Peptides against a protein of PDB entry 3C2G. Designs and how they scored, part 11

Target 1, 209 residues: chain A of PDB entry 3C2G
Amino acid sequence: IRTFDLLGLLLHDSDAIDGFVRSDGVGAITTVVQYPNNDLIRAGCKLLLQVSDAKALAKTPLENILPFLLRLIEIHPDDEVIYSGTGFLSNVVAHKQHVKDIAIRSNAIFLLHTIISKYPRLDELTDAPKRNRVCEIICNCLRTLNNFLMMWIPTPNGETKTAGPNEKQQVCKFIEIDILKKLMSCLSCEGMDTPGLLELRSTILRSFI

## One batch from the design tools (peptide; aimed at target 1 D53 H95)

Design b1_p11_6_s2 (made by RFdiffusion4, then SolubleMPNN; from b1_p11_6, 7 letters changed)
Fold by OpenDDE base, seed 4:
Structure b1_p11_6_s2 (fold): chain B 209 residues (1-209), chain A 11 residues (1-11)
Amino acid sequence: as target 1 above (209 residues)
Amino acid sequence: SYRKVDEPLPP
């Protein structure tokens, strides 16, 4: 725990973060979080989130790391683990087609839907910190979905990847009224990036037209 | 939190 906190304090510089990632730091974290200690898992996932925007991740083999993280998020009903893990996922797949493909093959789209579906409506949450954390998780899931959807949007040159039939079916679950209501409820959360959420909403809706 | 998103669709 303290070691991950120390690493988090040292990793304020982007070059230091890139150095850590190039030294297989992500692999080291994923090895450590295999131990059945919830505090260790939370700290490790938080550190993953802190390095999730590193440029060096584009050069890091993630074939073993991503499936493991997705499984970790699936089996741990811990908001802090889910928050950090979905945040990491959203950042690591951004602008990286090969990483998106690994995540999708590892059933990430279905997992994101499952996560959103398991949380109660935000209006049922009276504790503001809990409500905000749940909202952030939903936003991380939807942002990750948006990054996936971007692969299938036609480019001006007419070249686009086509989503497979399974991916299309899984994506269609996100137009369920319950999911849309949860997205809308996030707009009322205090301290949220409301313009960013509105943009995300617009992009998601446009992807279904 | 650092939020990476793919570039928005052109308007």
Scores: peptide ipSAE 0.301, ipTM 0.840, DockQ to the pose 0.535
OpenDDE base, seeds 1, 2, 3, 5: peptide ipSAE 0.149, 0.128, 0.114, 0.056; ipTM 0.765, 0.759, 0.735, 0.719; seed 3 fails the geometry check

Design b1_p11_6_s3 (made by RFdiffusion4, then SolubleMPNN; from b1_p11_6, 5 letters changed)
Fold by OpenDDE base, seed 1:
Structure b1_p11_6_s3 (fold): chain B 209 residues (1-209), chain A 11 residues (1-11)
Amino acid sequence: as target 1 above (209 residues)
Amino acid sequence: SFRKLEEPLPV
């Protein structure tokens, strides 16, 4: 706990973050958070989020790290862990095709749907901090999904990968009325990436045309 | 476009 908090206080610039990542810092965090201590897991996942946009991550092998993190956010009940984990996932898959491929092979699309589905409707949450945190988690999941779907949309000048039949079936679950209602509810939350959510809505619709 | 989460580092 204290070590991760201390590291979080030292990692204020991109060079320090890149130095930590180049020294296998992400692997070190994922090793330590395997200990069954919720405070340690929370602190470690927060540190992962803090380093999740590091340039050095483009050269870091994530084949063992991503499947572990996906399992953690599948089973862990703490919203702070889910927030940090989904935030990390959204950042590491952005602009990195090989990382998207690892995540998809590790059932990330289905997991994103599961995470969104487990939370109550935002209108049922009376506590504003809790409601905002749940909205942020849903937005992280939806942002990650958008980053996946964009790979399969044909561009006039590019070779586009085709989604497999399993991926298509998993994507179809995001047009469920309950998921769409949660997406619309997130658009009403202050400080949310409204343009990103609208882009995702468009991307989902285009996936079925 | 690909989207990222922007979160400031704690000060």
Scores: peptide ipSAE 0.024, ipTM 0.615, DockQ to the pose 0.104
OpenDDE base, seeds 2, 3, 4, 5: peptide ipSAE 0.018, 0.026, 0.021, 0.021; ipTM 0.582, 0.633, 0.585, 0.592; seed 3 fails the geometry check

Design b1_p11_6_s4 (made by RFdiffusion4, then SolubleMPNN; from b1_p11_6, 6 letters changed)
Fold by OpenDDE base, seed 1:
Structure b1_p11_6_s4 (fold): chain B 209 residues (1-209), chain A 11 residues (1-11)
Amino acid sequence: as target 1 above (209 residues)
Amino acid sequence: SFSVEEEPLPP
């Protein structure tokens, strides 16, 4: 716990973060969070989120790290772990086709749907901090999905990957009325990128046209 | 307009 807090206090600039990532810092965190300590897991996942925008991640092998993180999010019913893990996932897959492919092969699309599905409607949450955290988690999931969908949207230049039949079926689940209601409820949360959420909604809908 | 992939958000 204290070690991760200390690292978080030291990693305030992009160069320090890149240095940590180049020294296999992500691998070190994933090793430490294998211990059955919830506070340690929370702190480790938070540190992963803090380094998730590092340029050095483009050069980091993630073949073992991403499946492990996805499994961690799946088995830990902890909002802080899920928030940090989905935040890390959304950032690490951005602009990285190889990383997107690893995540998709590891059933990330299904997991994102499962995460959104398990949370109550935001209007049922009276505690504002809890409501905001749930909204952030939903947005992290949807942003990650958007980054996947961008691979399959036809570009004028004709170079698009085709989604497999399983991936297409999993994406189709995000047009369920309950998922759409949760997306719409996030538009009413303070501090959310409302234009970004509207764009995401449009991207999801276009994936079915 | 085509959707643009989002840049990594600051933590």
Scores: peptide ipSAE 0.223, ipTM 0.832, DockQ to the pose 0.131
OpenDDE base, seeds 2, 3, 4, 5: peptide ipSAE 0.031, 0.032, 0.200, 0.216; ipTM 0.673, 0.654, 0.826, 0.830; seed 3 fails the geometry check

Design b1_p11_7 (made by RFdiffusion4)
Pose (drawn by RFdiffusion4):
Structure b1_p11_7 (pose): chain A 208 residues (1-190, 192-209), chain P 11 residues (1-11)
Amino acid sequence: IRTFDLLGLLLHDSDAIDGFVRSDGVGAITTVVQYPNNDLIRAGCKLLLQVSDAKALAKTPLENILPFLLRLIEIHPDDEVIYSGTGFLSNVVAHKQHVKDIAIRSNAIFLLHTIISKYPRLDELTDAPKRNRVCEIICNCLRTLNNFLMMWIPTPNGETKTAGPNEKQQVCKFIEIDILKKLMSCLSCEMDTPGLLELRSTILRSFI
Amino acid sequence: MREPDHLEEHF
C-alpha cells in the first residue's frame, strides 16, 4: 500500500506516468490487486486512475488486464473502487480503437448501464461526500459511453463503421425507459454538489 | 498526487 502511495507521489507528470506504463506498471498493479484486501484494492485502483491518461496505454497489451478490471468494477461493492475503475475505463478507451474493441467484447457498454442504474436519484442522497461520488461515477460512465459512440456516427471523412449486433444491443439499452428517467432526473433535480455541472454537460452530450 | 486529464473524443 505504501508502495502504491509513493508511486502516486512520484508520478507527477505525463513523462513519469508514461515511464511507468512502459515499465509494465499497469500490469503490475492489476496483478497485485487480485489479493482480497480492500485497502490494498483501493490503493491500487487509485494509482490506476492516476496513470489512466497515459498515451503509452495505446501500446500496452490490454487483452487480459481490461476484462479483469471490468469484472472488478462489476462485483466490488465499494464506491471508491467503482469511481477509480470507471475513471480509468473512460481514459483508457479514449483515442484507441483496438482498446474500445477489447472493452466491447467484454461487455463494457452493458456494464456502464448496470453501474448507472444501481444508484438512486441524486436528490435521495443525504451525505454530501457520497452524493458527489455517485455524481462523478455516473459522469465517468457516460464519458466512456461517449468515447464509444463516435465510432458509429457518420463522419464525412469516410470512416463510417458498422456496428455489430453485440454493440447494438448494448448501446440500445441506453434508450430503455428506466435509464432515461434517471438520466433526465439528474438534469433537473433541485443540490449543492461540485460535480453536478460537469455531469449535466456530459449527459447532454450523451443524448446528442 | 496528480489527477489525470479527462480524455474525450470529438468531431

Design b1_p11_7_s1 (made by RFdiffusion4, then SolubleMPNN; from b1_p11_7, 6 letters changed)
Fold by OpenDDE base, seed 4:
Structure b1_p11_7_s1 (fold): chain B 209 residues (1-209), chain A 11 residues (1-11)
Amino acid sequence: as target 1 above (209 residues)
Amino acid sequence: MRKPKVLVEEL
């Protein structure tokens, strides 16, 4: 715990973050969070989120790390673990086709739907910190989905990967009326990137047309 | 603590 807090204090510039990631820092975190300690898991996932925008992640082998993290957020009903893990997932797959392919093969699309489906409606949450955290988790899940959908959108240059039949079926679950209501409820949360959520809504809808 | 950038793909 204190070691990860210390690392989070030292890792406040992009070069130190990139240095940590190049030194297998993500592998070190994932090794430590294999111990069945919830506070350690929470602190480790938070540190993963803090380094999730590192440029060095594009050169890091994630074949063993990413499936492990996906399993961790599947089995831990902890909002802080889910928030940090989905935030890491969203950032690590952005602009990285190989990492998207690992995540998708590891059932990430289905997991994201499962996470959103398990949370109550935001209008049922009276505690503002809890409501905002749930909204942030939903936004992380939907942003991760958007980063996946972008690889299947036709580019003017005609080279598009086609989503497989399983991926298409899993993506189709996000047009369920409950999921759409949860997305719309996030637009009413204070401090949310409302323009970014509206863009995300538009990309999701375009992927089904 | 540094807030990580949100990475999104744009068309």
Scores: peptide ipSAE 0.444, ipTM 0.915, DockQ to the pose 0.692
OpenDDE base, seeds 1, 2, 3, 5: peptide ipSAE 0.441, 0.032, 0.387, 0.030; ipTM 0.915, 0.690, 0.893, 0.673

Design b1_p11_7_s2 (made by RFdiffusion4, then SolubleMPNN; from b1_p11_7, 6 letters changed)
Fold by OpenDDE base, seed 1:
Structure b1_p11_7_s2 (fold): chain B 209 residues (1-209), chain A 11 residues (1-11)
Amino acid sequence: as target 1 above (209 residues)
Amino acid sequence: MRKPKVLTEEL
């Protein structure tokens, strides 16, 4: 706990974050969060989120780390762990095709749907901090999905990968009326990336046209 | 605390 809080207090600039990541700092965090201690898991996942935009992550082997994190956010009951883990996932897959490929092989698309599905409707949440945290988790899941869908959109000047039949079937679940209602409810939350949520809605709809 | 950037793919 105190060590990760101390690291979070030292990692205030991009060069220190990049130095930590180049020194296998992500591997060190993932080793520590394997212990059955919820406070360690929470602090470790928060530190992962803090370093999730590091340029050095493009050169970090994630073949063992990413499947572990996906299993953690599947089973862990704490919204702070889910928020940090889905935030890390959304950032780590951005601009990194090899990381997208690892995540997809590890059933990430289905997991994102499962995470969104397990939360109540935002209109049923009377506590504003809890409602905002659930909205942020849904936004992180949806942003991660957008980052996956973008690799399958034909560009005039590029060879695009085609989504496999399993990936297409998993993406089809995001047009369920309950998922669309949760997406629309996130647009009413203060401080949310409304442009990014509208872009995702457009990208999802384009994947079915 | 520094907030991490939100990273998104662009077309």
Scores: peptide ipSAE 0.376, ipTM 0.887, DockQ to the pose 0.642
OpenDDE base, seeds 2, 3, 4, 5: peptide ipSAE 0.155, 0.266, 0.029, 0.023; ipTM 0.798, 0.845, 0.681, 0.625

Design b1_p11_7_s3 (made by RFdiffusion4, then SolubleMPNN; from b1_p11_7, 5 letters changed)
Fold by OpenDDE base, seed 4:
Formats: structure tokens, sequence, C-alpha cells
Structure b1_p11_7_s3 (fold): chain B 209 residues (1-209), chain A 11 residues (1-11)
């Protein structure tokens, strides 16, 4: 716990973050969070989130790290772990095709749907901190989905990757009325990335047309 | 495509 908090306090510089990541810091964190201690898991996932935009992650093999993190998020009922883990996922898949492919092969699309589905409606949450955290988790899931869907949108040159039949079926679950209502509810949350949610809405529509 | 952004804890 205190070690990860100290690392978080030291990792304010982008070059220091990149140095940590180049030194297999992400692998070190994922090794430490294998211990069945909830506070350690929370602190480790928070540190993963803090380094998740590091440029060095584009050069880091994530073949073992991503499946592990996805499994951790799947089995851990903790909102702080889910927040940090979905935040990490959303950042590492951005602009990194190979990382998207690892995540998709590791059942990430279905997991994102499962995460969104398990949370109550935001209007049922009276506690503002809890409501905001749930909204942030949903936004992280939806941002990750947007980054996946963008691979399958035709480019102006007509080149596009095709989603497999399984990926298409998993994506179709995000047009369920409950998921769409949760997306719309996130647009009403203060401090949310409204432009990004509007981009996702446009991306979803373009993926089904 | 969404750019990577560290999620700042809402202070």
Amino acid sequence: as target 1 above (209 residues)
Amino acid sequence: MRKPKVLEESL
C-alpha cells in the first residue's frame, strides 16, 4: 500500500513514468496484485491507472498482463479496482492495435458489457460519490468499446479490419435498452467526458449502419 | 479514437 502511494507521488513526471514502465514496472505491479489482499490490489490497480498513458507501454509486451488484469476485474467486486482497471484498459488500447487484439481475444468486449450490466441505474444511486464512481466506470467501459469499434469503421481509403462473428455478436449487446439508458445517464453526470460519449454514440450508430 | 488520458480523481 504505502509503497504504491509513494510510487504514485514520485510518478508525476512523464519520463519517470516511462522509466518505470521500461523497467517492467507494470509486470512488477501485476505480480504484486496476485496476493489476495484487497488494499494491495486497490493500490496496485490505482498505480496501473497512473502509468496507463505512458508512451513506453506501446513497446511493452502486454500478452500476459492484459488477460490477468481482465480476469482480476471480472472476479473482483470492488468499484475502485474496476474503476482503475477499466481506466487502464481504456488508455492502453488507445491507438495500439496489437493491444486491442489481445484485449478482444481475452473476452474484453463481453466483460465490458457485464460490468455495465451489473451496476444499478444512476438515478437509483443517492450517494453522489458512489454515483460518480459508477458513472466513471461506465464511461471507461464505453471509451474502451469506442476504441474497439473504431478499428472496424471504414477509412476514407476503403481499408478496414473486419470484426469476427463473435465480436459482432458481443458488440450487438451494447444496443440493449438498459445499456443505452446507462450511456444516456452518463451524459448528465458532472465532469464527464461528454464529447467522448457523443463520439461513442456516433461510433455505435456507424457500426450498425 | 479516444486519446489516452490519465483519469484524475475528481478532487
Scores: peptide ipSAE 0.025, ipTM 0.642, DockQ to the pose 0.131
OpenDDE base, seeds 1, 2, 3, 5: peptide ipSAE 0.025, 0.025, 0.027, 0.025; ipTM 0.642, 0.635, 0.659, 0.663; seed 3 fails the geometry check

Design b1_p11_7_s4 (made by RFdiffusion4, then SolubleMPNN; from b1_p11_7, 6 letters changed)
Fold by OpenDDE base, seed 3:
Structure b1_p11_7_s4 (fold): chain B 209 residues (1-209), chain A 11 residues (1-11)
Amino acid sequence: as target 1 above (209 residues)
Amino acid sequence: MRVPKVLTEEL
């Protein structure tokens, strides 16, 4: 705990963050979050989120790290862990085809649907901090899905990966009315990127056309 | 604490 708080106080800039990631800082965090201590898990996943935009992640071996994190966010009950873990996942897969391939092989698309499905409707949440946190988790999941969908959208240059039949079936679950209602309910949350959510909705709907 | 960038791929 104190070590992660101190690290979070030293990681103020992008160069320090990138230096930490180059020194196997993500591997070090994932080693610590294997201990059955919720305070360590929460602090470690928060630190993962803080370094999730590091350029050095493109050169980090994630074959063991990413499946472990996916399993953690599948089973962990704490919304702060889910928020941090889905935030890390969404950033770490962005612009990194090899990381997308690891995540997809680890059943990440189905997991994102499971996470969104686990949460109640935002209109059932009277506590504003809890409602906003659940909205942020849903947005992290949907943004992760967007980053996956982008690899299957035809580019003018004719090189498009084709989604397999299983991936297509898993993506089709995100057009379920309950998922769409949860996405729409996020547009009413204060401090949310409403334009980005509308774009994401449009990308999801276009991926089925 | 620094807020990380949100990385979203765009068309």
Scores: peptide ipSAE 0.647, ipTM 0.959, DockQ to the pose 0.675
OpenDDE base, seeds 1, 2, 4, 5: peptide ipSAE 0.636, 0.644, 0.636, 0.646; ipTM 0.957, 0.958, 0.957, 0.959

Design b1_p11_8 (made by RFdiffusion4)
Pose (drawn by RFdiffusion4):
Structure b1_p11_8 (pose): chain A 208 residues (1-190, 192-209), chain P 11 residues (1-11)
Amino acid sequence: IRTFDLLGLLLHDSDAIDGFVRSDGVGAITTVVQYPNNDLIRAGCKLLLQVSDAKALAKTPLENILPFLLRLIEIHPDDEVIYSGTGFLSNVVAHKQHVKDIAIRSNAIFLLHTIISKYPRLDELTDAPKRNRVCEIICNCLRTLNNFLMMWIPTPNGETKTAGPNEKQQVCKFIEIDILKKLMSCLSCEMDTPGLLELRSTILRSFI
Amino acid sequence: SFEEQLTPVER
């Protein structure tokens, strides 16, 4: 845990996190967090979140790491882990088609739907720290969804990709009534929460 | 046209 904390302090900028990624740091973190201990898992995922915007992640073999992290997000009961995992997911799929492909094959879009649906409306959360966390989690999920939807919107530049039935059923779950009600309620609930502005902006983009 | 989105991180 202290090693994770120290690496977190050392990796202050883009060059440092890219160096860590080229040294197989992401693979090392994911291997270590297979140990069943929540403090250790929380610490490893915090560091993964920190290095998630690395451009070197375009070169790292993610065929095994990514499905493992999606499974972890799916079953781990604590919000800090869900926060870190979905934050990492949002950045790691950004600008990387082959990584989006890995994520789709592992049902990443279906998982975003499940993560968003499990939480009550933001007005039903009393403690401010927790409400802000659920808000940032939803925000992470929708950001990840938006980084997927770009593939299938007609671009005059000529890269009109066709969605397979697998991608179709996952994306179409986001027009089911239950999640639309929840998403529209985040847009209008009445809520002193620092992440609310960015969440509402991201929701509008998801509908667009 | 749309741009990719990134989740902010702290260092």

Design b1_p11_8_s1 (made by RFdiffusion4, then SolubleMPNN; from b1_p11_8, 4 letters changed)
Fold by OpenDDE base, seed 4:
Structure b1_p11_8_s1 (fold): chain B 209 residues (1-209), chain A 11 residues (1-11)
Amino acid sequence: as target 1 above (209 residues)
Amino acid sequence: SFEDLYAPVER
């Protein structure tokens, strides 16, 4: 715990973050969070979020790291772990086709749906800190989903990858009425990425309709 | 429709 806090204080500039990532820092964190301690897992996932936008991640092999992190998020009901983990996922898949492919093969789309399904509607949450955290988690999930769907949008000048039948089925879960009602509750949330939600809508329509 | 659910709230 204290070690991760100290590392988080040192990793406040882009060069230090890139240096840590190049030194297999993400692999080191992933190894440490295998220990069954919730506080350690929270601290490790928070540190992962802090380094999740590092340029050096484009050169880091994530084949063993991402499946482990996705499993960690799946089995932990902790909002802070889910927040940090979904934040890491949303940043690490951005503009990285190979990383998106690893995440999708590891059932990331289904996991995002599962996460959203577990939380109540935001209008049912009276505690502002809890509501804001849940809103942030949902935003991370939606941003990640949008990043996946963007791979399957036809570009005017390129060979577009087609989503497989399993991926299409997993995406269709997000248009279920109960999920849609929950997502509508996000539009009234202060700090919600409303433009991002509208972008996701446009992306879904272009990909599957 | 799906479009109605995510329509921009006209401000």
Scores: peptide ipSAE 0.014, ipTM 0.452, DockQ to the pose 0.042
OpenDDE base, seeds 1, 2, 3, 5: peptide ipSAE 0.005, 0.008, 0.007, 0.007; ipTM 0.413, 0.474, 0.431, 0.463; seeds 3, 5 fail the geometry check

Design b1_p11_8_s2 (made by RFdiffusion4, then SolubleMPNN; from b1_p11_8, 6 letters changed)
Fold by OpenDDE base, seed 1:
Structure b1_p11_8_s2 (fold): chain B 209 residues (1-209), chain A 11 residues (1-11)
Amino acid sequence: as target 1 above (209 residues)
Amino acid sequence: SLSDLYAPVER
């Protein structure tokens, strides 16, 4: 725990973060968070989130790390772990086609739906900190989904990957009325990336149109 | 097309 807090205090600039990632820092964290200690898992996932935008991640093998993290956020009950893990996922897939492919092969689309589905409606959450954290988790999931859907939208140059039948079926679950209501509720939260959520709404509509 | 104006940006 204290070691992750200290590392978080040392990793303030992009060069230090890139240095840590190049030294297999992500692999080291993922090894440590396999220990059954919730405080350690929380601290480790928070540190993962902190380094999740590192340029060095484009050169890091994620074939073992990403499936492990997906399993962790599937089963772990702590919203702080889910927040950090979904935030890491959203950032690490950004602008990295090969990482998107690893995530999709690891059932990430279905997992994103599962995570969004397990939380109550935001209007049912009276505690503002809890409501905001749940909104952030949903937004992390939706941003990740947007990055996946963009792979299958026809570009003017005609080169698009086609989603497989399983991926299409999993994507169709996001037009469920309860998911759409949660998306709309996130648009009403203060401090959220409203432009990003509107882009996702547009992407979803385009995927079914 | 109007669809091109609303193309989501990868994030």
Scores: peptide ipSAE 0.017, ipTM 0.420, DockQ to the pose 0.098
OpenDDE base, seeds 2, 3, 4, 5: peptide ipSAE 0.014, 0.017, 0.000, 0.015; ipTM 0.511, 0.420, 0.389, 0.508

Design b1_p11_8_s3 (made by RFdiffusion4, then SolubleMPNN; from b1_p11_8, 5 letters changed)
Fold by OpenDDE base, seed 2:
Structure b1_p11_8_s3 (fold): chain B 209 residues (1-209), chain A 11 residues (1-11)
Amino acid sequence: as target 1 above (209 residues)
Amino acid sequence: SLEPLYAPVER
């Protein structure tokens, strides 16, 4: 716990973050969070989120890390773990096709739908901190979906990947009325990335037109 | 152009 807090304090700039990632810091975190300690798992996942935008991650193999993280998110009911884990996931898949492919093969699309479906409507949450955290989780899931959908949108250069039949079916679940209502509820939350959610909405619409 | 979306990172 204290070690991750100390690392979080030291990882305040891009060079320190890149140095940590180049030193297999992500692998080290994933090793440590295998211990059944909730505080350690929370701190480790938070640290993953803190390094999730590091340039050095472009050279980091994630073949073993992503399936582990996805499983961790699946089995832990902890909002802080889910928040940090989905945030990490959204960032690492942003620009890397091979990372997207690993996540998709690890059933990430279905997991994201499951996470969103698990939470109540935001209007049913009276506790503001809980409501905000749930909104942030839904946003992280939807950003991750956006980053997947981008692969299947035709580019001006004529290169388009086609989603497989299973991926198409899993993506279609996100146009269910319950999911759409939760997306719309997130747009009404203060301090949320409203521009990003609007971009996601546009990406979804483009994927089904 | 379609740009990827990023989660906020608190540092």
Scores: peptide ipSAE 0.569, ipTM 0.935, DockQ to the pose 0.693
OpenDDE base, seeds 1, 3, 4, 5: peptide ipSAE 0.566, 0.564, 0.567, 0.558; ipTM 0.935, 0.935, 0.935, 0.934; seed 1 fails the geometry check

## One batch from the design tools (peptide; aimed at target 1 L49 N91 K100)

Design b1_p12_1 (made by RFdiffusion4)
Pose (drawn by RFdiffusion4):
Structure b1_p12_1 (pose): chain A 208 residues (1-190, 192-209), chain P 12 residues (1-12)
Amino acid sequence: IRTFDLLGLLLHDSDAIDGFVRSDGVGAITTVVQYPNNDLIRAGCKLLLQVSDAKALAKTPLENILPFLLRLIEIHPDDEVIYSGTGFLSNVVAHKQHVKDIAIRSNAIFLLHTIISKYPRLDELTDAPKRNRVCEIICNCLRTLNNFLMMWIPTPNGETKTAGPNEKQQVCKFIEIDILKKLMSCLSCEMDTPGLLELRSTILRSFI
Amino acid sequence: SEQTVTPPRASP
């Protein structure tokens, strides 16, 4: 845990996190967090979140790491882990088609639907720290969704990709009534929460 | 453009 904390301090900027990724740091973190201990898992995922915007992640073999992390997000009961994992997922799929492909094959879009759906409306959360966390979690999920939807919107540049039935059923779950009600309620609930502005802006983009 | 999370950097 202290090693994770120390690496977190050392990796101040883009060159440092890219150096860490080129040294197989992401693979090392994911291997270690297989140990069943929540403090260790929380610490490892915090560091993964920190290095998630690395451009070197375009070169790292993610065929095994990414499905493992999606499974972890799916079953781990604590919000800090969900926060870190979905934050990492939003950045790791950004600008990387082959990584989006890995995530789709592992049902990443279906998982985003499940993560958003499990939480009550933001007005039903009393403690401010927890409400802000759920808010950032939903925001991470929808940012991930938005990074996927770009593939299938007609671009005059000429890269009109066709969605397979697998991608189709996952994306279409986001027009089911239950999640639309929840998403529209985040847009209008009446809530002093620092992450609310960015959440509402991201929701509008998801609908667009 | 695609969206990203600004991951926090650790500090003492």

Design b1_p12_1_s1 (made by RFdiffusion4, then SolubleMPNN; from b1_p12_1, 4 letters changed)
Fold by OpenDDE base, seed 4:
Structure b1_p12_1_s1 (fold): chain B 209 residues (1-209), chain A 12 residues (1-12)
Amino acid sequence: as target 1 above (209 residues)
Amino acid sequence: EELTVKPPVASP
């Protein structure tokens, strides 16, 4: 735990973060969080989020790491683990087609739907910190969806990756009225990335219309 | 465009 906190305090510049990632730091974290300790899992997932925008991740083999992290998020009901893990997922798949492919094969789209679906309406949450955390988790899930949808939006050159039948079926879950209501609720939360959520709305419209 | 979240920076 303290080691991850110390590492987080040392990782204030992008070069140090990239150095950590190049030295298999993500693999090291993943190894450590295999121990059944909730505090360790929280700290490890937080550190993953902290390094999730590293350029070196584009060169990191994630074939074993990413499925493990998805499974960890699936089985762990902890909001802090889910927040960090979905945040990591959103960043790690961004601009990385090979990582998107690993995530999708590992049932990431369905998992994200499940995560959003399990949370109550934000208006039912009276505790502001809890409400904000839930909103952030939903935003992380939806941001990840945006990044997946971007693969299937036609480019001006007419080149687009065709979504497989399974991928299409998983994506269709995100147009359910309950999910759309939760998206709209997140747009009303203070301190949220409203421009990002509006971009997601635009991406959804371009993907389904 | 693709979306990213800024990782939480530990406040000094």
Scores: peptide ipSAE 0.438, ipTM 0.876, DockQ to the pose 0.661
OpenDDE base, seeds 1, 2, 3, 5: peptide ipSAE 0.435, 0.415, 0.434, 0.426; ipTM 0.865, 0.873, 0.876, 0.865

